Peptides against a protein of PDB entry 6GMG. Designs and how they scored, part 160

Target 1, 331 residues: chain A of PDB entry 6GMG
Amino acid sequence: DSDDRVTPPAEPLDRMPDPYRPSYGRAETVVNNYIRKWQQVYSHRDGRKQQMTEEQREWLSYGCVGVTWVNSGQYPTNRLAFASFDEDRFKNELKNGRPRSGETRAEFEGRVAKESFDEEKGFQRAREVASVMNRALENAHDESAYLDNLKKELANGNDALRNEDARSPFYSALRNTPSFKERNGGNHDPSRMKAVIYSKHFWSGQDRSSSADKRKYGDPDAFRPAPGTGLVDMSRDRNIPRSPTSPGEGFVNFDYGWFGAQTEADADKTVWTHGNHYHAPNGSLGAMHVYESKFRNWSEGYSDFDRGAYVITFIPKSWNTAPDKVKQGWP

## One batch from the design tools (peptide; made by RFdiffusion4, then SolubleMPNN)

Design b2_p11_8_s4 (from b2_p11_8, 7 letters changed)
Fold by OpenDDE base, seed 3:
Structure b2_p11_8_s4 (fold): chain B 331 residues (1-331), chain A 11 residues (1-11)
Amino acid sequence: as target 1 above (331 residues)
Amino acid sequence: DDSLLQKPVFE
């Protein structure tokens, strides 16, 4: 129960993190130690370290989503999401493949659909779009200039996103970002903002009007990216977990991973920051832990989820929550 | 262990 959530206490600004190191691609530490690291590395506003505020600590305490929340400055809206789906592979496997022993048809189709998503290509698409957006932001001092630049960039690249409606999340994402409008943030100046990326893992079978099989084994047709753009309609994502397939089985509703704006070209070397659960030091779940995972570790996900989306949002350039380089652990 | 989270806060 969420009633046992606790806000982590404040950490002194000058307190260094306890050392921790990655093992098999993942570094792990307790939430309070992450706060210490965050204050040393990610807290900077206009070049000055900041103590994580009570509000930020409260956000962080929500678990994996809290990591994205504290670093992006807002609760994830997931409106500008990208993925990659191999339609040919999906069709071919459905046609020529066979259910495994004991696997139902619905389970087979759900599995095939899950396996037809390419996490790496989805991530790369998001990075590509983020790069285009960043170029459009660079010299734009009002939203109109940003949008004009964006359209020009897309036209030059013959990108299908150029055909999106003006009301699309793609074009409205910046104006809908609270930090863009804040005086100490973007102050309505696009050139003061940068695009950042996080990822969400979730369940496809969320439609309560659909069959029980889809809720248990996945909806093969749900949350597919649009051809050409890679955009995923996230409007049907209501944070509903996978339905149990056996008595006593339960699944988590979602997982969030923070990437930010790392410049590492090799996807396999990128670092994703996420949490295990909400902070409940006095409850059954225990203290929250924060993970810094390589892309391989993150993209593997869990059986709880059959979809992965890579989402673009914006933060002020004055924030250091999305540095060019992210290191796992602490020396 | 898999991530267990609080109920989402919608903006």
Scores: peptide ipSAE 0.155, ipTM 0.755, DockQ to the pose 0.160
Fold by OpenDDE base, seed 1:
Structure b2_p11_8_s4 (fold): chain B 331 residues (1-331), chain A 11 residues (1-11)
Amino acid sequence: as target 1 above (331 residues)
Amino acid sequence: DDSLLQKPVFE
């Protein structure tokens, strides 16, 4: 099926996009039209518009992950991920709640766990940490200076992240970013980089050694954030989809949404860009479509997923793939 | 609506 993937053709640099159409409260367009918008709005390097390269178009063609890929400059590693989980709510609901009619115990527990995650608080935590990192990046001209600044910022805020190991994804994220090391990117200068955010939806029940019920209805104990830090261990996420609960049922392996570095304080007004599937114009799936969704639409997710994480990575400040303001749709 | 998401391919 992956053999049907096609790289979208190049679009002229000055070609304006066609209007987006509304779809389920979102703005929607075909991938080629998104490329046109991207070239007009997000393509700028050091203030100059760029045509989306063949490599970038190839990345984009992978679907939802492609949107994050082309805008972040690398395939998502998901190493620095945050979430919020209400342990008290979870325990209370398990103790005092009851399964719905026809709901199994495992299904009930999985649902309660899913509902105990707070997407807004998870997003807020990621934004908080990104802000701290951005302050640490300011005027830091080597990694040592960045790390020192980061530790000071965390100490001032009494943030539990200050206790993380030096080799943790939190402290190693910058030096492990390819664009940080590139001459035309960060050039090993932290002050030339900025923190950006994307989100991943995925399934908790990925452990093949666990019960079938966990694979079908979720693992209530999996992918919870660490207390204090909000960090999620993503090492066990292998893009395994939910197991079917009925014959013929199938689920998607993941969904990615690009936020970037929007400064809008109201989470509900933030815009998330994502794709529906890989680009297969001559296949059964058809052409890839790109969606620009408000936070409410994005965070709602799908039944395919019971976990959401908000991930921090870095891009050069010279890129315009993560502007302060993102406008939904076109014009 | 789950119809908005269809089997993305990854490397």
Scores: peptide ipSAE 0.085, ipTM 0.736, DockQ to the pose 0.197
Fold by OpenDDE base, seed 5:
Structure b2_p11_8_s4 (fold): chain B 331 residues (1-331), chain A 11 residues (1-11)
Amino acid sequence: as target 1 above (331 residues)
Amino acid sequence: DDSLLQKPVFE
């Protein structure tokens, strides 16, 4: 299947995108047209418009993950991930609820676990942490200063993240960001970086040594956030899709949505950029399409996934891939 | 690496 992937051709820097508009909260366009928009809106480095490079176009061609890849500058590592899980709701529903007609016990438990996650609260937690990190980045000109600022901010807010180990992805995230070390990026100056957010939808039942029921209907205990911090251990996420429950059924391995650093306070008004599949214009899948979805559209997800995580990473402030305001479509 | 590609089409 990967043999059908094609890198989209270069688009002239001055070419405007064809117009497209949102319908029911989602705008859609072909990948080539998104490249045109990207060059006009998001390509700026140090205030200068740039043509999307061949390397960037190749990254983009990978699908939804390619959208996050081209805008964040690196393939997602997903190490600093947040979610919100309502333990009381989960326990109460398991105790007082019952399987629907035709629903197995395993299917019931998987569904209840999925429904016990709150996408909005998970997103809000990530935004809260990103804000703290951004404050810590301000006026910090070396990593030591950044870490000191971060610890102070966490202490002031009585945040449980203050108790994380120094080796935690939370504290190591900045130094492990390639663009932080690049001369034309952060140049080892934290104050030149900003925190950004993307989201990943994926399947909980990825353990091949577990029961078939967990692989088909979800693992209720997998990928839950830690109490207090909201951190999700993503180490066991291997991009394994949901197992088929019937012959011929197939599921998508993952979905990535790019948020960046939008300042819109109302979560429902935020825009998430993602793709439908890898670019295969001459194959059965066809050309890649890019979606710009409102939060409601993004957070709804698909039956392919029972987990959602909101991940923090960093980009240079000189990049315009994460502007304060994102608009759907093109006039 | 196929594991890095977004596979199957969303309905």
Scores: peptide ipSAE 0.238, ipTM 0.833, DockQ to the pose 0.427
Fold by OpenDDE base, seed 2:
Structure b2_p11_8_s4 (fold): chain B 331 residues (1-331), chain A 11 residues (1-11)
Amino acid sequence: as target 1 above (331 residues)
Amino acid sequence: DDSLLQKPVFE
């Protein structure tokens, strides 16, 4: 019940987090303790530590999406999303495979489609594109210069993204970022911005006009990346959860993981920050917990989801919400 | 708006 959501109280700026450590690749702490850590590590603007504002605490209280929200500065729009899909694997498994015992044909096809996505390759593609964008941003002092640089970079790499329309989310993402226009943010100067990455897990079977089977077991054709670019059309994602297959069964609507701009080359060593649910300390759900997960823990996902997208957005370089290195836990 | 809130993960 959304009525149970509570905004976490303010934490003193100088309060240190209680210690917590990773276990099996994941560190966990209560939201209030994460706020303490956030203020010590990620809150810096132009090198100055900041207390998390009431507005930011309210954003955070929304759960996993709140973690991405507070660190990116805006509610996720998911417009610039990437994934990797193995078409050959998909076709081969459909042709040569068969449903498991008790598995319907629709369930089989949905599972095969899910398994044909490669989270690691999707993440790698997003990092590749973010790197290109960052190079284009470096010495660009207006949007026109940024776009010119971007096109040149793409041409040099023979990247299919060079063929995207000027109105594509790929080219319009920067100008549509609120912090780019803010005086204390980018101030309309691309060189003051950097590309960052977050991930979303969600359900493919969201079309109400489709079959019940697709809503229950997934839509094998939905949310596939475009060949060459890796872009996923996210316009049909409406935060609709998987449909129950039995009475009393319920599924989570989405999961968001914040990566930022870590420079760790090994994907398996990257850290993803996310939450378990919205903050309801006085409700049945309880207090929100924040997770700092290794990639393997994050990318594993849940049965609630059959799609993973890796999304690029932008934040001011003056923010410290996306540092080069992220550490799990607190000593 | 419940669509903006993360529901709990059921394991």
Scores: peptide ipSAE 0.207, ipTM 0.818, DockQ to the pose 0.435

## One batch from the design tools (peptide; made by RFdiffusion4, then SolubleMPNN)

Design b2_p12_3_s1 (from b2_p12_3, 5 letters changed)
Fold by OpenDDE base, seed 2:
Structure b2_p12_3_s1 (fold): chain B 331 residues (1-331), chain A 12 residues (1-12)
Amino acid sequence: as target 1 above (331 residues)
Amino acid sequence: LPLRPGPPQPLP
């Protein structure tokens, strides 16, 4: 219940973090200590360290989405999302596979669909597109120049994204980014912006008009990437959790992981920052914890989710919330 | 704003 959510208190700008603790290959800390790290490492605007504002602490207090929110500067819209789906694997497993003992047909199909997504390839596609976008941004001083550069880059690479409509989330993403329009942000200058990536885990079986089986075990046909582009239509994602399969079972509605703009070429070495739940230090959930996970730990996800999307947004280059290198934990 | 209402996902 959102009623127990508390905004973490301000931390002094010069306060150093306490050591993170290892947790299943992740680095873990309480939200207050993450604020201390954030102020030391990620808070910089134009090279100047900043205290996390009350507004930013309020955003952060929302949990996993709060980590992405404070680092991206806006609540996630999830409009420009990528994934990879192995259609041949899916068809082959459906044809030649069989339900496990006690597994229903719907459960089998949902599981096979989930297993047919390739998280690494989905992430790689998002990184590829972000790289193209960053090249298009570099010398563009207005949106028109950015769009022209983007189209040229896509044409040179024979990328199917070149065929997207001008109104698509792909082409409209920059202009729809609040920080692009801010005087202390992009100031309407694309060359002051950079593409960044976050990931969302969610449930496929969100259609209330569909069968109960799809809501319980997943919709095998939902949230697949478009061939050639890798774009996922996220319009049907309404943050509806998986339906319980047994009494007392409950599932979480989503998880968010922040990657930013790390340059590490090995996906397995990339660091993903995420939170467990909203901050409720006096409630049943307890204090919010922040995790810095390697890609393997992040991409594994939970049984609550059967889809992963990798989303592109933009931040000002003057922000240090998406550095080239992210160190896991503290010190 | 949609909140993550549920308990923390059990870490494996």
Scores: peptide ipSAE 0.033, ipTM 0.745, DockQ to the pose 0.125
Fold by OpenDDE base, seed 3:
Structure b2_p12_3_s1 (fold): chain B 331 residues (1-331), chain A 12 residues (1-12)
Amino acid sequence: as target 1 above (331 residues)
Amino acid sequence: LPLRPGPPQPLP
């Protein structure tokens, strides 16, 4: 229940963040201090620093999703999602593997499915596609030119995405981005936009018509990427958390991590920005904290989740919410 | 202990 959610107060534009540093791959700070950092580093529109607006502070206050929301400029729709799944590993482990002591068959299958996803390959696929999209955007001054460029790029790379329907989230993602249509955003000019990436962690066993075991231990067949494209059908993701396996156990519905458009080639050196929970300084949850995690820290996830997806969206190039380099902590 | 996400995140 978000009834105790509070919008963080405005921070002066010239206020520097309090210092904080990464420890074991993760830097942590309170949301108010992140706002200070955001204003110094990420707030720029057309090269000018901006104070985080009340609306943006309200978005941020929603927690992990709020970090992605404020930086992407829209609530995550998760329509253009990628993952990597090793089908051969999955089949082999199911055939030759055995449940651990005390592990049910359903728990074993759910675990094997979770372990058959490759987070690094999923992330790399999203980066590859984002790069193709960015090339298609560069010289395109209308959507038709963008789509033509995109198809040509995909054909040149013999990418299976070239076979996607024109109605696919892959081709419709740009035109469905609010900031693309905004006069001060893309202004319907693809060359003013860039592809960015965020990640969502969630639970596979969300189908209420399925067995209780799938809801508790995961649905091994759910949210797999399509072969060749890596696209994940996210239509069944309804933000339903994992079902408890024991009395008093509870799970979170999702986690979101913001990557943006970092150019660091080594995945392990990339920085993911995320939040713990909605901001409730006067509630039981307390103040929201923002984390800047290395890929290893992010991709590890939690037992709450058995799926990770890497999602592509778009922001105006005039925004600095997705810089080429992201640093943990301050300074 | 690795920090876990807080309670279920609210939706707008």
Scores: peptide ipSAE 0.035, ipTM 0.758, DockQ to the pose 0.558
Fold by OpenDDE base, seed 1:
Structure b2_p12_3_s1 (fold): chain B 331 residues (1-331), chain A 12 residues (1-12)
Amino acid sequence: as target 1 above (331 residues)
Amino acid sequence: LPLRPGPPQPLP
């Protein structure tokens, strides 16, 4: 019941956060305390701290998606998504593997498909593309210059993305970013923008016309990356959760994790920020909690999901919501 | 806007 959602109150700009709670390699805190941390660390516009606005607090209150929303400045559109899928592993395991005791054929195929995705390679591909985009943004003072730079970079790297249509999400992503057009944002100047990354976990078996087995155990053919580019067609993602396999079982529709623009080369050392649920301090769900997880903790996901995608968007360089270094927790 | 309606994801 979304009716129990409450916007967290404003926090004084100079209020320091309380220490985070360590849990299984994660750092956890209540949403109000995250707002305090955010104001101290991530709120900066042109080097000046800002109080989180009522609008931003409202966005944040939506839970995991709210963390990505407040830091990216827009609701996730998921148009420019990347993943990695090992087709040879998939085929070999289907051929040579056996269902576990009590596992149906559909469950086996769904599991094998899930296991054939490589989260680390998917993340690495997104980082590679974001790096190319960032180079193309450098010294580009209009969209045409950015696109020309991007094409040159892709040609130099012999990247299959060079063959994408000019109307593709890949080439249109910048011009479709609201903050790019804002006077206090990019002001239509690509050189004022930077590429950032977030991740989405979701269910593959979302086709209502498919078999019940696909809805319960996954669709092995759904949401695979295109060969060469790593692009995932997210158009069929309608935020439909996994179907229950037993009475009383329920699944969540998605999870979002914010990475931003960390420069840490070791994927395992990167920090992912996400929320548990919408903020309902007076409801059954309780207050929203924010987690700062290492990549291993994030990429493990939940049984609710059998797909992960790494999505690129853009923010103004004047924002500090995507710093080069992210510290887990609070001292 | 799709709200995450679900129970707190069990922290591993």
Scores: peptide ipSAE 0.033, ipTM 0.748, DockQ to the pose 0.117; fails the geometry check
Fold by OpenDDE base, seed 5:
Structure b2_p12_3_s1 (fold): chain B 331 residues (1-331), chain A 12 residues (1-12)
Amino acid sequence: as target 1 above (331 residues)
Amino acid sequence: LPLRPGPPQPLP
């Protein structure tokens, strides 16, 4: 199956996208047409349009992760992840709720855990932290100044992140970003960088040593955010899909959605860009499609996944892959 | 090689 992946061909820099429009909150186009849009809207480096390189087209061809990869400039590491979990709701539903007809106890617990995550609050937490980071970046010309600013901002807001270890993904995220060190990127200047957000959907029941029930129906205790910070330990995420519950059933390993740095205050109006699968125009899967979904469409997810995380990374301000406003479709 | 997603589920 891996042998069917094809890198999309180059598109002329001046080629306009074919028109497409959102339907029920989601716009859809083929990957070749998305490359055309990307070159017109997102390709700018220092204000100049760029043709998508062969390397970038190859990254994009990997599907949903490819959309985040080409726009962030690196393969997702998922180290700085946030979520929101309602522990009281979880406990109350387990105590007072009952399994549905035909639902096993393990299936009930997995479902209740999934429903106890609040995608909107998780997204809001990531946006809050990204805003704090952006303020810390603005006047910092070296990493030391950035870290000092960040600690000051967190102290002023009485944020629990101020208590994180200096080795945590939270404080190390900038220095571990390749584009920060690049001459044509940040050039080791934090003020040239900005925080951006993407989301990952994945399965909680990834532990191969756990019960079959956890692998099939979810692990209610896995990938919960830490109290106060909202940080999710992603170290156990190995991109293992949900186990089949019936013969012939198969699940996808993950989904990625790109948000970037949109300034729209209403979460429901934000646009998330993602792909369906790797590009296989001559294979059984067919051509890759790119979706531009409203938050409601994105956050709904699929039955393949019972966890959503909102991840912060950094890109150079000179890149236009994370504009203040994103529009669905063309024009 | 980076891991890639499997086949998509039907869109709602």
Scores: peptide ipSAE 0.036, ipTM 0.759, DockQ to the pose 0.128; fails the geometry check

